# Peptides against a protein of PDB entry 8HF1: the designs that were tried, part 251

Target 1, 320 residues: chain A of PDB entry 8HF1
Amino acid sequence: NVMLYATKPTEVMVSFPHQEQVLTVTRLISAEIEKFYVSLDLMNIGVQPIRRSKSLQCLRDPSKKSFVKQLFNDFLYQMKEYGIYAASIAIISLIVEFDIKRRQAETLSVKLMHRTALTLCEKIRHLLVQKLQDMTYDDDDDNVNTEEVIMNFSTPKVQRFLMSLKVSFADKDPKDICCLVFVERRYTCKCIYGLLLNYIQSTPELRNVLTPQFMVGRNNISPDFESVLERKWQKSAIQQFRDGNANLMICSSVLEEGIDVQACNHVFILDPVKTFNMYVQSKGRARTTEAKFVLFTADKEREKTIQQIYQYRKAHNDIA

## One batch from the design tools (peptide; made by RFdiffusion4, then SolubleMPNN)

Design b2_p26_4_s3 (from b2_p26_4, 10 letters changed)
Fold by OpenDDE base, seed 2:
Structure b2_p26_4_s3 (fold): chain B 320 residues (1-320), chain A 26 residues (1-26)
Amino acid sequence: as target 1 above (320 residues)
Amino acid sequence: LKERREIAKKLLEEADSLFEEIPEPP
């Protein structure tokens, strides 16, 4: 009978203003991507040899136009949801991925397609970096990775998230911290990881306190498309988190696969909780005494978010 | 720029009010 007091984590909400930071640069980038889609549709890449990988998940051939569009759509989502600073990190991931695909291209037409995508990514990177530099008044310090630049070029959601980390963890013992950060998309894990590295390095109160890692869900990509390097990195990241060498783990839908992650004292849900399973699994990681389960919501959606949490609490109590 | 610095400063000053506990349903 003593095991029944699983201390329910304290569920807390952080509200943020719904401000569309409509910067001229974001409109320019979106327009350049749309122009690229028109150009991409006109490209004759020929019939790609269907490598008969027997896995029925054949829909996402990473060499096809649809995959190129998916990467840019995921980038546009990250720029909108997390801001220009996060987008400056996200674009590097696209550059790396298109460069790999350009080198692996079996045809000149596919090689040209990936080259054109790379040229666009380099242009986007330049536009983003230039916009970040426009706030550095000091000609001598080209350091776009300051706390001020990160905060000013992040969305209100990301600003409140970074503040939540600072308030929660400033000057704490790193051994007392076990933090999970849940995001919806796999590419967001890498983007938020890069943002957090720079933010922690620029924030003295966090610099020796938080050591972030990230993990990407396997469910979104056939194991055949996961590089051996990515699989090794994920195993290393999970092991570092288990060993306490990392105390903050950014993860997507991976927990649905039953990855044994230790009991945490903080769980941040950066993106909206869309499913009951996500709620139960993420909340179920906040198992320590005084564990916090932190949700982020737009002010306009606050009431809707509360009602959704009440429905999930009810459904969880009906199964328990 | 001044307006954004003031917003960031106000947000830091309001940091204690950042977390709202989700109560039990009435």
Scores: peptide ipSAE 0.341, ipTM 0.723, DockQ to the pose 0.655
Fold by OpenDDE base, seed 3:
Structure b2_p26_4_s3 (fold): chain B 320 residues (1-320), chain A 26 residues (1-26)
Amino acid sequence: as target 1 above (320 residues)
Amino acid sequence: LKERREIAKKLLEEADSLFEEIPEPP
């Protein structure tokens, strides 16, 4: 009968204004990616050699044009949803991926395709970094990683998220904090982790309070070596969180696969809750007496979010 | 930019207003 005394977390909502960041730089980047897609469609990469391994990995060959487009579409989503500061971190992950694929390319045509994608990523990185530097009036401090720069170049959603962390955790004992941050996409975990490291380092009230870590879903397409490294990293990240060496964990749907994490006092849902399972699993991690379950919503989607939570509460009570 | 800073500063000053409790359905 241990289930009867699980204190229900307080469910709270943080609203943010829906403002599209209409920056000239975001329009330029989007236009350069669209031009690249036209060029990519004209590239003859030939018939890809059928790799002898009959694994499902051959069906999702990362050398395909569709995979290159997927990575840039994921980047465009990241820039739109989290802002140009987050995009400056996200583009580094694309640079690393395209450099790996360029080196692993078995054909000259595939190697050239990944090289062209890499050159575009480097151009995008320069455009983003230059735009972040335009706010530093003092020529002497090239440090684009200030609280001010992070806040100004983040979307209203990310601004409200960072403010929610500052209000919730400023000057607290690190031992009293067990925080989860849920995001929809695996690439967002790394991006938000990098953003939080820089924000925490630039925020005196949080520097010795929050120690972030992240978990990414298994990549079924990654080589066995990458999958072993990812598994080792995940095991280390979980262990640091269990040992209290990290007190904030950024995760995607990976916790749905039965990863045993301790009871948390804060659960932040940074992206929209799309499934009942995501709602139950994420809310079910907020198990302490004063636990908070925090949702982020655009003002225009507030009513729809409330109605969705009522439907999920009803469905959860019907199965409990 | 100034308006966003003022909104952020006001919201930090109104920290209690940042979190809206989702009521129990009637």
Scores: peptide ipSAE 0.336, ipTM 0.724, DockQ to the pose 0.607; fails the geometry check
Fold by OpenDDE base, seed 4:
Structure b2_p26_4_s3 (fold): chain B 320 residues (1-320), chain A 26 residues (1-26)
Amino acid sequence: as target 1 above (320 residues)
Amino acid sequence: LKERREIAKKLLEEADSLFEEIPEPP
């Protein structure tokens, strides 16, 4: 019995400056969302008829407003945590969602609510894109997807993440790469995926080296409402990663759901490690020789992060 | 914006120092 000594990954930390650079555009967007919340609270969307279909617990009207607010709050979080470039991608996901909800609206009042939300998203998108273009001499939309624009309009955390990818994977053989990127939120997976596609395409050293994919966790609110398309996408994404057709996977709570992925040589934790289970499960994927487990921390939280990792290491050794 | 570019440039120049190994607890 050769006990395959699970090679302990090298745990590394990437520090980033805590710069709350409050851009004027981010303040304007936040203020527009806040005004929208006031208007949303005043909207009479009626009482939704309880359709008898067992699976559609038609979320009562308060839940529809709450869902709209949740999406905008998630967007505001992404704009803060990842920057305005990531926000320009994140807003598209809101546009798609609100357009679907607008089309699925059972009442004119709900249709109008989602239409108003959609109009705000288009305004936000315009403000973000305009701000990205302020650095390009050419008004050409293709020029906003340069390495320079992506880097400049990303948060220090995302800048350090992109740099860490470049340093780790520049000019490597794509077959030698098996990378996981963990993010906290479902919507962040798609946002960071879109950012990475543009970054990789604009970065010659990563072009044809990294092939990203994303996987979102199951919607805990309504697994039955996971579109057949979303379930199909998740299965396809996992299979592409297993087959080596994708070598970088962005994921959220997917591992907590028991989705098995192969052993990886790199695991990036882009967001703070909040639980021992997340630490063990994510680190447990970095199992190849010379595997790296990479954490991102603000400089001000460096010591707290180190102490938390020591506690998790201790707890892991006590159960192993 | 200029400060972010300078930070980014400096970090690319310091790429070898980007990763700090988390030591074993003392």
Scores: peptide ipSAE 0.340, ipTM 0.734, DockQ to the pose 0.691
Fold by OpenDDE base, seed 5:
Structure b2_p26_4_s3 (fold): chain B 320 residues (1-320), chain A 26 residues (1-26)
Amino acid sequence: as target 1 above (320 residues)
Amino acid sequence: LKERREIAKKLLEEADSLFEEIPEPP
């Protein structure tokens, strides 16, 4: 029995300054969302028709207002955690979702609710894009997708993440890269994916090196409610990553037991490690020789992060 | 802009110090 000494990945920490960049635009956006919540609470949506055939969707009908608030709360979280540039991408996902729901609305009151939410999203998008454009000195170069704009309007965490990618992968052979990026929330996967596409395109050293993809973890919502399109996308994304057509995968969950992904040489944990299982399973993907397991921490949380990793290492060694 | 380019350049020059290995517990 050759115990394949699973080469333990090198565990690396990247610290970032805790700067609450309180931009006036973020305060304005937050205030507009709060005003919208007051208006939303006053909206009479009426009794939603209980469709007997879609019992599980009917149980969500009382939550239509709650779901609208959830999407805006997730947006506010992304704006805070990843910055204004990431928020400009995240708001597009809300626009798409509310437009779909507006078209699918069975009642005029529900249609109006989603229309009002959509109007707010367009206002937020305008405020974000205007703020990104304020840095373009040349009136002729409306390109808000430059490395400079992305870096300047990203949080210190995202700045350090982008720098860590540039340092790790600049001018490398794409075939030698197998990178996972773990994030906490499903909506963050698509947001960071869009940010990375623009960053890679604006960074010559990465343009032909990194090909990102994203995979949204299965919602605990029955696979029956996953759109056929979302399931097709997940399967395609995993297959592209297996085939080497993508070499960086963004995930919101540890790839469920049974999603076999190849051994990775880099695993980035962009958000805090909250559980032992997440630590073991994410670290267990960094299985190549010289694999790196990279954690991001605020400077103020550095010691707490180190102590948490020591506890997880101990617990892992006690089970192994 | 110059200060931010200098910050970005300094951050790139500090890039070798970007990664801190988490030591084994004592």
Scores: peptide ipSAE 0.339, ipTM 0.722, DockQ to the pose 0.560

Design b2_p26_4_s4 (from b2_p26_4, 10 letters changed)
Fold by OpenDDE base, seed 1:
Structure b2_p26_4_s4 (fold): chain B 320 residues (1-320), chain A 26 residues (1-26)
Amino acid sequence: as target 1 above (320 residues)
Amino acid sequence: LEERRKIAEELKKEADNLFEEIPEPP
């Protein structure tokens, strides 16, 4: 009976032009990754000891090469979906991961493989940062984090997302804001978090308004790869969001573990809604009066997105 | 105060163009 009076959030769509940003730098980076894959396939790393990790992922990648390719494929996806600026942040996550794996390497051949991957990431980072600097008159690394640089080197989706935040939250009381941002991939949380920190710092209207955090869903496939530090950080981030010390939380769509977060007034879905469960769980967080549920869609996919939302609304009403 | 009002009005116009309410199905 109490569920009958849940004010349904206003479902809002933000359309963006589908632009394939085919920059020379993105082509160069893709070509360098492809060359690296050829080299990686030729690397003899020998038979790897089966770590007695209960992780199904460790059992699936005995060669440790597929994981390296997965990280670079995830990076390529982020560069395509979010742009060069986001890619410059995303590459740092790969650098950190490959440095950890290099240090944890059981053999010299595996250590060399991760070192080669790390060297490629450093080259990619340099190419990205150089491209960001080419639009700044100043050689100072700090000048690449301006609102203008962030906007110019972001995809239309990310541009519309940042505009949506500015329009929604400019000069508001931080206490009146409880915002969730949902993304599909784990590594996108960190990338968008870093982008938002820089954007908020460069945007006077948001600098003292938004305090972002991120939460990476538990990797059910490899709980052993979640560092104790990441789990502590996740708990701290949730607590900061509950306490109102953070008012914007970036989450991966792997919300199957019931993140008990408070009722939010804004829910942004930055990536396509692929499942009914994602729709219900994310929308179900927008529970305050006048709550907004914001979807991002390419102009070409607008009608398909609307029809999918109608199907999800119908399916939700049939279960309620 | 007038500049802030103008910025708020511009932001509101941008909002009206940025956000499209998903209608109820026909």
Scores: peptide ipSAE 0.373, ipTM 0.738, DockQ to the pose 0.275
Fold by OpenDDE base, seed 5:
Structure b2_p26_4_s4 (fold): chain B 320 residues (1-320), chain A 26 residues (1-26)
Amino acid sequence: as target 1 above (320 residues)
Amino acid sequence: LEERRKIAEELKKEADNLFEEIPEPP
């Protein structure tokens, strides 16, 4: 009985400075969203027809206003946690979603609400792109996707994450890489994926090394309304990662979704580990020889993070 | 060339110190 000692992954921490760099543009965008919420609360969209499908109805605010506010709150979170560059990608997802909702609107009042939200998103996009262009000599949109622009307009957390990828994977064989990146929110997966595509394309040492993919968590609010396209895309993304056609997977909650992901040699936790289950299950994906489990923490939260990991290690050893 | 080398050495030193191993609790 060779007890294959499951090689415990090396647990490493990457610290980043907590810079609340409140840029003027981020304050302006936040103020425009707050003004929009006041306007949105004053909008009379009428009584929405209660479609008789009982179960999923209770969670949809009959006004559909809560869903609009949720998308902008998720955008504000991404802008704060990942920076202006990530926000410029995140806003495109809102534009697409509000345009779909505007076209699907059954009433003129709901159509107008989504149109007003869309107009605000286009204004936000313009403000973000204009700020990214402040570092470029040429007004050409293509110049905003450079390594320099990405790094300068990313939060210290994202800067340290990108540096960690470059140090870990520069000039390696793509076949030797199986990397997971865990994020807290579903919408962050798409945002970080778009950021990584542009970063990898601008970084010669990674261009032929990393092939990213993302997995969008099942929308618990509406699994039935996951478009056939989203389900096909999720299956394709997982299959590409299993086949080695993608070697870096960004995901929010692999385990709650029942998705069997292969054993990886690198697991990055970009957002704080909030639960013991998340710790055990994400760490449990780092199963190869010399696997690394990488945590990101603000310098001010370093000791608290270490103590939390010690508690999780102890709890894991008491169950094993 | 020397400024690029200094930036590359600073980036390399920063890279070498990027990962801190979380020790076993005493």
Scores: peptide ipSAE 0.369, ipTM 0.728, DockQ to the pose 0.338
Fold by OpenDDE base, seed 2:
Structure b2_p26_4_s4 (fold): chain B 320 residues (1-320), chain A 26 residues (1-26)
Amino acid sequence: as target 1 above (320 residues)
Amino acid sequence: LEERRKIAEELKKEADNLFEEIPEPP
């Protein structure tokens, strides 16, 4: 009886200082979004045609005010949690989404609502890009995508994450790398993917070493709302990761539903582990002999995070 | 070669300080 000792991954913690980037630009952006919410509440968009499925669909109708507010709230979260550089990428996703909705708008009032949201997104983008450019002392290099700019305009959590990648993967063989990065929110996958593309391209030691991909978890909402394009893209992203054409996959916690991702040697949990299921599922992907399971914690929450991991370890051992 | 070695040694020192192993519960 060869007890296949399932080699438990080494669980490691990366601590980061709890520093709120108190930038004037972030306060200005937040104030502009709040002013927009007041204007949005006063806007008459008319009676939206109630498509028959009454209960859960009301909150997530992409044509409704609530969905517009959700996108801006997710943006504000990304700006706070990941920093101005990540926010400059995240705002592009909002611009694309509001432009699509503006074009698909059946009514002039809904079209105007999405146009107003789009105008605000462009204003926010200019404020963010201008602030990123203010650190480029060289008048000639309008390139805000340097390692220095990315690091300086990222939160301490993201700085430590990028450092962790550099330290873990600098000058390694791409074939020896199978990395998962778990994030809480669907929209975070896209902005962290864009940030990583720019960081890898600006970091010589990671160029041609890391090839990132992202996967948005299936919406627990009806598969009917996933565009055929999103489903095709998810399948392609998973296939690229399986084939080794991508060696770093960014995914949201919603991977609960049976996505057969290969055994990984690195699992990074960028956001706090909120559930036992998330812990077990994410840790359960770190299955190689030298696998690392990396958690990020604020220094103030370090002890609380350790205690939470001990509780999860205990609960996992009681079920196994 | 020497600059790459220094960068690799600095990265190793940064690595040792960056990752803290979560011990087994007491």
Scores: peptide ipSAE 0.371, ipTM 0.738, DockQ to the pose 0.274
Fold by OpenDDE base, seed 4:
Structure b2_p26_4_s4 (fold): chain B 320 residues (1-320), chain A 26 residues (1-26)
Amino acid sequence: as target 1 above (320 residues)
Amino acid sequence: LEERRKIAEELKKEADNLFEEIPEPP
């Protein structure tokens, strides 16, 4: 019985400067969303007929306004945490969601609410894209998807993450790469996925090296609200990663769902590790020889992050 | 090309220091 001592992954920290670059565009977008919330609160959506289906009981009118606010709050979080470039991708997800909700609207008032939200998203998208274009010196190259634009309009955290990928994977054999990227929020998975696709395409040394995929956690609210398409996408994404057709997987709450993903050589924790379970489960995926477990921390939170990891290591050793 | 190379070299120098191993607690 060779107890294959699961080689403990090397735990690595990547520090990034805490730059609250409050750009004028981000302030303008925040102010437009706040104005929209005031208008949204004044909207009379009218009491929707209680359809007797247990799944629709959650779709009371307050929940529809609350859901709209949640999506914009999530967008504001993406813009703050990941930057303007990531926000330009995140806003597309809101556009898609509000267009679906607009089409599914049972009342004219709800349809109008989602239409107003959609109009705001298009305005935000325009402001973001315009700001991305303002730094392209080449008037002729409308390509806002360059490595330079992505880096310049990403937060220091995302910059250091992209650098970490480049350093870790430049010119490597795709078969030697099994990478997990953990993010806190469901919507961040898709946002960072879109960012990575564009970054990899613009970065020759990562082109044909990294094949990203994303997996969003199940909405705990109702498995019935997961579109058949989302469930199919999740199954396909997991299968592609298992088959080696994707070598980088962006995950949120996937670990809580007991989704069995293979042992990886790299695990990146892009957002703060909030729980011991998240630490153990994510670190437990870095099981190959020379596996790396990479944490991202603001410089100001470096010491606190180290102390938290020491506490988690201790707690893990006490259970093992 | 030369600016991209300088940025790549600076990125490479930053890269060597990018990863800090979290030591074992004393």
Scores: peptide ipSAE 0.375, ipTM 0.743, DockQ to the pose 0.383

